Peptides against a protein of PDB entry 5OOQ. Designs and how they scored, part 160

Target 1, 227 residues: chain A of PDB entry 5OOQ
Amino acid sequence: YREDVRQVVTHPANALSFLQPGRLVEISVNGKDNYGWGAVVDFAKRINKRNPSAVYTDHESYIVNVVVNTMYIDSPVNLLKPFNPTLPEGIRPAEEGEKSICAVIPITLDSIKSIGNLRLYMPKDIRASGQKETVGKSLREVNRRFPDGIPVLDPVKNMKIEDEDFLKLMKKIDVLNTKLSSNPLTNSMRLEELYGKYSRKHDLHEDMKQLKRKISESQAVIQLDDL

## One batch from the design tools (peptide; made by RFdiffusion4, then SolubleMPNN)

Design b2_p24_6_s2 (from b2_p24_6, 9 letters changed)
Fold by OpenDDE base, seed 5:
Structure b2_p24_6_s2 (fold): chain B 227 residues (1-227), chain A 24 residues (1-24)
Amino acid sequence: as target 1 above (227 residues)
Amino acid sequence: MVIEPSLEELEEEMEKMRKKLEEE
């Protein structure tokens, strides 16, 4: 269920409005490489110049650049390509006992584990010398101030996700967390069904948005032809 | 010639999607 919530929270329709510069996000690349909490630099829609027809999933359709302070020091950070979420081999977080450095990495929305309810002051030019390290220091300070964990955005209270199916999902999760209900499997299946419905509705809404955009573009072209 | 869907085709598709959303 946490994954289901994560899928909703990290969906472009919900997440992008909270990915302002300096927003703290918890990062897990490909579900394997945990960088911990990083700070958002910016984001952009993923464009495949080589294959413009490439269709990405919603969670892979945007690239978020994030500053992390947990990059392994010997990682080939020079091989990082801006807006390429396919990280070179050797790009990984430092393990225990290893030295880490600050780096800006491009990630997909799917690599966001959590969105924090905090924003750091972000330098205007993060690529300037020393700026990443400044953010890195700030990240360390935040972690120090929140030993019990950085507060996560509340999907309902903070993100104002008003989808009824999502609200039902959240309520169900709360019930499951509070009530060791005797039939967790049935509740889980129902939650999956609710998520499935939400996901389908969301997909349809996104498709409609895309279609509306195409319609608008088509109308704009028609208007240009009529001028 | 990649025939771009006409505005009408896009609107029809949108209406189909709307109907699907209402049915769910």
Scores: peptide ipSAE 0.041, ipTM 0.618, DockQ to the pose 0.012
Fold by OpenDDE base, seed 2:
Order: C-alpha cells, then structure tokens, then sequence
Structure b2_p24_6_s2 (fold): chain B 227 residues (1-227), chain A 24 residues (1-24)
C-alpha cells in the first residue's frame, strides 16, 4: 500500500505543483541508493534530443534537479550530465563512515520516496561556488531540528488529492494502522462513515502533532538565532 | 536559514485544523 500511495503522490499531476525550488524530497535512486532528504532546484519535462518522439512513463517524464548533501566524496560528480537521470557509475551516497559532499543530481519522479512539507531558501545560482554547500548546511540543520523525521506532505490535506480510489486506499491504510477490530473489508455504509470521521479526526490530530513539533522546533531555532 | 512555511504560517494552519476539529 505504501508503494501505491507513492505512485499517486509522485505522479506528475500531483507532485509537480509541490516541486518548487527548495522543496524537500526524500530521494531513493534505483531503489537502492538512498540519498536521504534533498532540496529541489527545479524540474523540467524530459526531452530526448536524440529521439524527440520518445515516450516516457508518467513517473519518468520529468527530470527533477535536487541538491543532496550525502554524495560520496569520491563519486565522479564531474561526469554528471544535466537533466540526465541515468547517473554515471560510481555516483552513490556515502556509506557509514564515508565522507560526503553536496551535489546536484537529476532524478525522475520515480526516485522520490516522499515529498516534505518544508521548503528551504534556494540560492538563485545553485551552481555558483559555495551555494550547494549552503544548501547542504541547511539540510543538516533541518535534519537536526527534526530528529523524528521531516514532516511529509499529507496527500489529502496538503496535496488535495481527491481521487476516490486513492481516498479509499488511504482509509484502508489508516484502518490497518489503527488496528481497528472491525474487518477493514466490511463496506457497510455506516462503518465507512464512522471510519471516515474517525480517520479524519485521527489525521487531523496527527497533523496537529506534527505542526506542534514544527512550531516547537522553529521556536527553538529562533531562540538560537536570537542568542 | 529561511524555512518555509514560516512559523506564522504553521500556526495559522494549526489554528485552522483546531477549528475543524471543533466543528466535528
């Protein structure tokens, strides 16, 4: 079910409006290379200059440039080609104990694990010397402030995904998470209504908890900056 | 470091959510 949610969330129809510069996204390339949370630089429709008639899947039809601060220091970053999501061999995140650097990598929507409910300030010229490192510092600070994880955009509340099937999926996931004693497959109208209300209430409470955490963290930062 | 949404925006959203909870 998590993958199903991810497919919907990362679909261009839903994701692109939330891929503004500075948007935090959690990145996993090829299902194995986890770069963690990065920041969106920009995105563009994928164009194959050699084959203009190339048809890509929805999730591969856009290239998102993201700043990551977890690139292995000895990765051949000089071989990175702008807007080419096929990363050169050796481009990988740093493993435990390895040093990392900041890099801008082109990824597809399919490489987005989650979209964060936070945006960083993005320098106008991210390619300028030192700018990637600035974003990298900001990413580290965000991770420090959110030790329990960066808040993820709520597909329904934040992204306003109103697809009925998706909503049903989300409800099913919620039922499973809450371990409701009632058979999640029981489609009684009354149960759906009650569950809908309960799920909504639960979701709101969870969102509030997340917001409270964000507020607390923001206040802590403000206090640190004012000191 | 500027983090968006701002604290004020987050507080506003929280208040909106609180109001929604009170209406249910």
Amino acid sequence: as target 1 above (227 residues)
Amino acid sequence: MVIEPSLEELEEEMEKMRKKLEEE
Scores: peptide ipSAE 0.041, ipTM 0.562, DockQ to the pose 0.156
Fold by OpenDDE base, seed 4:
Structure b2_p24_6_s2 (fold): chain B 227 residues (1-227), chain A 24 residues (1-24)
Amino acid sequence: as target 1 above (227 residues)
Amino acid sequence: MVIEPSLEELEEEMEKMRKKLEEE
């Protein structure tokens, strides 16, 4: 259920408006490398210059650059390329007992575990010497201030996700969390169905937006030809 | 309460948009 909610929250239609510079996000790369909470630098639509016809999933269609303070010190951070989510070998978070450094890593929306309800002040030039470390200190301070965890954006109250199927999903999750006695398997199947319906609706909305854009582009071309 | 369109309504709208794209 948490994964289903995550898929909705991290979808471009919902997430992008909350990925302002300094926005805190919890990062898990490839479902294995947990960097903890980082701060958004910027984001851009993923463009493959070598293969313009490359089709990405919705969750892989944008690249988010984030500052993390948990990068393993011996990671080849110099090989990191902005807006390239394919991380070099050896890029990983520090394990227990290892030293960490600050780094800017490019991630996909799928690597966002949660979006925080907090924003850090971000320097204008994060690439300048010492700026990443400043953000790193701020991240440590935030973690210190919120020992029970950084507050997460409420999908309904904060993100204004008003889809009926999503609301039903959220209600069902709440009921399951409160009713430990209900058979989790039967409830999980219904949740998957609800998520499936929502996902389909979301895909259709995205397709419609794309079609609308194409229509507008076609109309613009017609106007140019009539001129 | 902004009632979001049903899946069927979205599909109909999308089909309408597709037709418009083909007519232009």
Scores: peptide ipSAE 0.035, ipTM 0.582, DockQ to the pose 0.017
Fold by OpenDDE base, seed 3:
Structure b2_p24_6_s2 (fold): chain B 227 residues (1-227), chain A 24 residues (1-24)
Amino acid sequence: as target 1 above (227 residues)
Amino acid sequence: MVIEPSLEELEEEMEKMRKKLEEE
């Protein structure tokens, strides 16, 4: 159920408006490499210049640049490409007992485990010498201030996700967490069915958004031909 | 030559999608 909520929260339609510079995000690359909490630098739509016809899933369609302070010190960080989420071999978080450094890494939305309800002050030029280390110090200070964990954005209260099927999903999760076995919601539609309905609605909304963009592009081309 | 759908075809498809969203 937590994974289902994560899929909804990290979808572009919901996540992008909360990925401002300095936003804290918890990072897990390929479900294996846990970098912990990092800070968003910026994001961009994923464009493949070599293969313009490449189709990405919604969760892989954007690249988010994030500052992490948990990069293994001997990782080949010089091989990192700002717009390539396929990380070079050897790029990994430091293990216990290993030294870490600050780095900017490109990730997909699928690599976001959670979105924090906090923003750091971000320097204007993160590439300048010493700036990423300043962000790294700020990340350490945040972790010190929140020993029980950084507060996560509430999908309903903070992110304003008002989809009825999602709300039903959240209510069902809450009922399960409170061990209220007698609630009719637990005996109603399976969580998988509710998630399936939400996912279908979401896909339709994204398709409509893409169609609206195509319509706008077609209208722009017509205006250029009439000039 | 992938014939780009006309503006009218795209609008019709959007309307179909709207109806599907309302039915769910």
Scores: peptide ipSAE 0.037, ipTM 0.566, DockQ to the pose 0.013

Design b2_p24_6_s3 (from b2_p24_6, 11 letters changed)
Fold by OpenDDE base, seed 2:
Structure b2_p24_6_s3 (fold): chain B 227 residues (1-227), chain A 24 residues (1-24)
Amino acid sequence: as target 1 above (227 residues)
Amino acid sequence: MVIEPTLEELEEEAKKMKEKLEAE
């Protein structure tokens, strides 16, 4: 059920509107590399220049650049390619006892475990010297302030996911958490069906919304340059 | 160099998406 909720929450239709600069996200790459909480720099639609006809899954169709403060210090961070979510070999979080550094990594939506209900101030030029480290300090401070964990966006209250099937899923999860005997398998299958239906129309709507935002932002930048 | 899509390219994509939404 947690995975089902994660699939809905991290779907472009729901997630992208909450991936503003500085948004906290919990990151797990390839289900094994846990970077913990990072901060969103930006996101872009995934474009394959070599294969423009490449169709990505919804969760792989966007690249999110995130600042993490848990990168292993000896990781080959110089091999990181902007907007390439396929991380080079050796790019990993620091293990216990290892030193970590701040890095910007490109991830897919599928690598987001959770979206936090907090935003950090994100420097305009995160690649400038010292800026990543500033964000890294802020991340440490947030973790210090929230010892019980960073507050996660409520899918219903905060994200305003009003899909009836999702609401039913959330209710079922609540019931399961209260140890009421519901068949988890039946609920998972229904969620997949509901997610599948929700995904198509909502994807297109949010893609349009994001495009409109990018258009608006581009126009705002152009207006600033023309002034 | 990630060439950000031009405003025109974004508008064309938005138009195509709108047409797709109207066709469904």
Scores: peptide ipSAE 0.023, ipTM 0.374, DockQ to the pose 0.019
Fold by OpenDDE base, seed 3:
Structure b2_p24_6_s3 (fold): chain B 227 residues (1-227), chain A 24 residues (1-24)
Amino acid sequence: as target 1 above (227 residues)
Amino acid sequence: MVIEPTLEELEEEAKKMKEKLEAE
């Protein structure tokens, strides 16, 4: 159930408006490399210059640059390419007892475990000497101030996700968590069905936006040919 | 209260938009 909510929260239509510079995000790369909480630098739409026809999934269609303070010290950070989410071999978080350093890594939306309800001050030039370490110190201070965990954005209250199927999904999860087994919502629609309906609605909205753009572009070209 | 369109209504609108795009 948590994964279904994560898929909705990290979808571009929901997540991008909350990925401002300094936004805290919890990072897990490839489902195995947990970097903990990092800070957003920026994001961009994923463009493959070598293969412009490359089609990415929604969750892989954007690259988010994040500062982490948990990078293993002997990781080949010099091999990191900006805007390339395919990380070089050996790029990993420090294990227990290992030393860590600050690094900027490019990740996909699918690598975001959660979005925090906090923002750090982000230096304008994070690539300047010493700036990453400053952000790293701020991340440590935040973790110290929130020993019970960094507050996560509420999908409904904070992110304003008002889709009815999503709200039903959230309600069902809440009912299951409270062990209220007798609620009709537990028996009516499977969680998978609710998520499927929401995902379809979202895809349709994106398709409609793309279609509207294509229609507008076609009309603009026709006006240029009639001159 | 802005009643959000149902999935069926969105599918119909998307279909109409595709048909319009193919007809141009």
Scores: peptide ipSAE 0.043, ipTM 0.631, DockQ to the pose 0.016
Fold by OpenDDE base, seed 4:
Structure b2_p24_6_s3 (fold): chain B 227 residues (1-227), chain A 24 residues (1-24)
Amino acid sequence: as target 1 above (227 residues)
Amino acid sequence: MVIEPTLEELEEEAKKMKEKLEAE
């Protein structure tokens, strides 16, 4: 069920509107190379200049450039090409006891494990000397502040995914998670109340989105010291 | 270092602002 949720969340129709510069994303390349949380630089539709007729799956049809601070120090980062998700051999995260560096890597939507509910300030020219390291310091500070994990975007509350089958899937997951907890009956009523509140929250969320845009426009920059 | 607030934090602030506006 978690993979089914991930497929819906990372679909272009849902994910792209949340991949603004500085958006935190959790990265796993090819299901084995875990880079942890990185920050989005930009994204673009995947174009194959050599084969213009190439058809990609929805999850492979876009390339996202992300800053990571977990790249192995001796990896061939100079061979990385923007908007080429086929990573050179030797590009990997640092293992335990190895030193890491900051790098910008191109990934597909399929390499996103989760989308965070936080955005970092992203420098205009991330490729300039020292800018990646600044973002890397910010990523370390975020991880320090959220020892229990970075908050993830809620697919229903935040992303407004209203597909009926997806909502049924989410309900099933919540029921299963609740059954694993000590009081299954209280949680099933809370789930219906939560989904009922989610429907009412949609109207409140539109009003709140307008208010959030106004608040974000006025106070979008919280200094870390004020958190 | 500037971190943008979570959407949840913004929602709580928006709710507080709306409650304040309705109370005026």
Scores: peptide ipSAE 0.032, ipTM 0.471, DockQ to the pose 0.147; fails the geometry check
Fold by OpenDDE base, seed 5:
Structure b2_p24_6_s3 (fold): chain B 227 residues (1-227), chain A 24 residues (1-24)
Amino acid sequence: as target 1 above (227 residues)
Amino acid sequence: MVIEPTLEELEEEAKKMKEKLEAE
């Protein structure tokens, strides 16, 4: 059930409008590398330059750049490629007793565990020297202020997810947190229904991508005709 | 390509792009 809620919350149709610069997100890469709470820098639709026809799942179709303050100090951060969510080998969070540094990492929506109901002030140029560290200090301060955990966006109250099946799911989760009964199949069907109902933002993003491509192609043709 | 996150911003951008494409 928690995963089902996460799938709905992190779907592009719901998540993207809450991934403003400075938005806090809890990060788990590949289900194993927990970076804790980071801050969103920006996001972009995932494009494969080598295979423009590549189809990604909804949760892998966008890349989110996030500042984390938990990167292992000896991680090969210089090998990080902007907008490439396939992280180099050795990129990992610091373990207990290890030193950490601030880094910007590209992640997919699927790597978002939670979206916080807080935003940090973000420097205009996060790549400038010392700016990541400033965000890192802010992240530490937030963690200090919220020892019981950073407030998570309420899917209903904050994200305005009004799907009846989702509301039923949330109610069931509340009941099950008290009664421990899970039906994965029912949750999966409801998730698919949610994806269908809230896909409008995703469709708009695809339309925009197509329009941008057509504009670029038109401009290229104009340049060829002017030559 | 960085995109605007809100639906309203996306709709406005899409409209502008469409208008640009139609004007070309």
Scores: peptide ipSAE 0.023, ipTM 0.331, DockQ to the pose 0.033

Design b2_p24_6_s4 (from b2_p24_6, 14 letters changed)
Fold by OpenDDE base, seed 2:
Structure b2_p24_6_s4 (fold): chain B 227 residues (1-227), chain A 24 residues (1-24)
Amino acid sequence: as target 1 above (227 residues)
Amino acid sequence: MVIEPTLEELEEEQKKMDELLKKE
């Protein structure tokens, strides 16, 4: 069920409007490499220059650049290619007892475990010397302030996901959490069906246009608050 | 029951964070 919620939350139709610069996201690459909470730099539609006709899944159709402060210090970060979510071998989070550094990594939406309800101040030039480390310090400060975990965006209250099938999913999860040691398999199949219905209702192209508008509006509001 | 922070609490924490980041 958590995965089904994650699929809906990280769908471009929902996620992209909340991937503003500085947005906190919890990152897990390939279901193995947990970088913890990072901060969004930017995102772009995934374009394959070698195969312009390449069709990506919804969750792989965008690349999100994120600052992480958990990169293993001896990782070959110099081999990182901007907007290439296929990370080089050896790019991994630091394990316990290992030193970490700040890095910008390109990830897909599928690598987002959760979206936080907080934004860091994101430097305009994150590639400038010391800027990643500043964000890294801010990430540490956030983790210090939220020892019980960084607040996650509520899909309904914050993200305003009003899809009936999703709401039914959320209600079902709530009921399952409260009541039913019911068979996880039966519930998973139904959730997958609901997600499938949700994803089919949303035309990604139209959603992207709406998202761009919302992003622009949100940026305008931030600029107004910075004035 | 993890009491999810209210939007207001999150906004306050965001403001505090922004203030700290401006002072650094």
Scores: peptide ipSAE 0.021, ipTM 0.495, DockQ to the pose 0.127; fails the geometry check
Fold by OpenDDE base, seed 3:
Structure b2_p24_6_s4 (fold): chain B 227 residues (1-227), chain A 24 residues (1-24)
Amino acid sequence: as target 1 above (227 residues)
Amino acid sequence: MVIEPTLEELEEEQKKMDELLKKE
């Protein structure tokens, strides 16, 4: 059930407007490598220069660059390629008792577990010496201040997802959380059906194009005010 | 554009709350 909500929240039509520089995101790469909470640097549409005809799923169609402070110290971070979400072998989070370092990693939207209701100050030149470590210190301070967990964006109140099928999905999840369902399998099938209806009803591709245009226009306005 | 609170804004709000609690 949490996965169905995650699929909607991390869809480009919903997520991209909340991936501003400094936005906190909880990161799990390939559902295995948990980096914890990181900070967004930027994002870009995934472009395969070698295969321009490559079609990506909606959740794989964008690359998000994130600062993490949980990278294993002996990870081959020098092999990281900007805008390539296929991480080299040996790139992993530090395990318990291992030392960690700060790194910028490219991830897909599918690697976002949750989006936080908090933004850090993000340096303009994160690649400059010492800047990643500064963000890493800020991440540690946030974790210290929120021992019960970083607040997550509410899909309805904060993200303003007002789709009727999604609201029905959320209501069903709430009912299932409050009522011990006598038949978990039937309820899971009904949730999958509702998610399927949501996915079919939204022309998510058009919504993504409109959102991308709005983001571009907003960035142009900010650049004009800074001149 | 939903302007969400930054860490700095949350710290300022917490500081204001702490100051209010000290005056009571």
Scores: peptide ipSAE 0.024, ipTM 0.440, DockQ to the pose 0.097; fails the geometry check
Fold by OpenDDE base, seed 5:
Structure b2_p24_6_s4 (fold): chain B 227 residues (1-227), chain A 24 residues (1-24)
Amino acid sequence: as target 1 above (227 residues)
Amino acid sequence: MVIEPTLEELEEEQKKMDELLKKE
């Protein structure tokens, strides 16, 4: 269920308008490398210069640059290529007891676990010496202030996702969270069915999807320019 | 778009709240 909600929330049509500079996002790369909460620098549509006809999934079609403060100190960060979400070998978060550094990493929307309802003030030039470390200090302070976790954007109240099937999904999740005693399996199958209907409806309305995406992209760009 | 608070705004609000709690 969390994954189903995540798929909707991180879809370009919903997510891009909330990926402003300084937006907090929780990052998990390839379902393995958990960097924790980072701050958005910018995003761009994924373009393959070698294969311009390359078709990406919706969740792989954009690259988000994020500042993390959990990069392992001995990671080959010099091998990071801007706007290349295929990370070099050895790029990983620090484990317990290891030293970490601040880094800017390119990720896909699929690597976003959660979108926070908080933005950091971002330096104008994050690549300048010491600027990413400043963001790293701010990230530590946020984590200190929110020991129970950073507040996540509400998909309905904040993101204004109005899809009826999604609203039904959210209501069912709320009921499941409240009714810990009811058979989780029956409710889970029904939630998967609703997500399946949402996904199919989304696939069937590809034109509407593309339009919503374009609108979201336009709104996101306007917001980036207004900052 | 929902205007989310910045860290600085949250810090100011927390400071105000802390000041109110000290007066009680």
Scores: peptide ipSAE 0.033, ipTM 0.465, DockQ to the pose 0.087; fails the geometry check
Fold by OpenDDE base, seed 1:
Structure b2_p24_6_s4 (fold): chain B 227 residues (1-227), chain A 24 residues (1-24)
Amino acid sequence: as target 1 above (227 residues)
Amino acid sequence: MVIEPTLEELEEEQKKMDELLKKE
């Protein structure tokens, strides 16, 4: 059930409006490399210059650049390319007892485990010397202040996901959490069906265009206030 | 019972984080 909710929350139609600079996101790459909480730098639609006809899944169609403070110190971070989610070999989080550094990594939406209800103030030039480390210190301070975990955006209250099929999914999850007695296998199949209905109803291309317009308008307002 | 922080508490914590980031 948590995975089905994650699929809806991280869908471009829902997630992109909450991936502003400084937004905290919990990162898991390829289901094995857990970087913990990072901060969003920016995002862009995934473009394959070599194969313009490449069709990506919705969750792989956008690349998010994020600052993490858990990168293994001996990782080949110099080989990282902005907006290229194909990470070089050896790029991994530090294990217990290993030293870590701050890095900007490109991830897909599918690598977002959760979206936090907090934003850091992001430097304008994150690639300038010392800027990633500043964000890294802020991430440590946030983790210190929230020892029980960083607050996650509520899909309904905060993200305003009002899709009827999603609301039904959430209600079913609540009922199942209350009624621990129902067969987990039958419940999983019904949730997958509901997610399938949700994904089919949203014309993702049109929703993404509308979202990009809203983001551009909001960025224009921020630039106008800085002038 | 995980007491979820209120919106006001989150905004206050965010302001503190922003201030820390500006001072560094």
Scores: peptide ipSAE 0.021, ipTM 0.497, DockQ to the pose 0.132; fails the geometry check

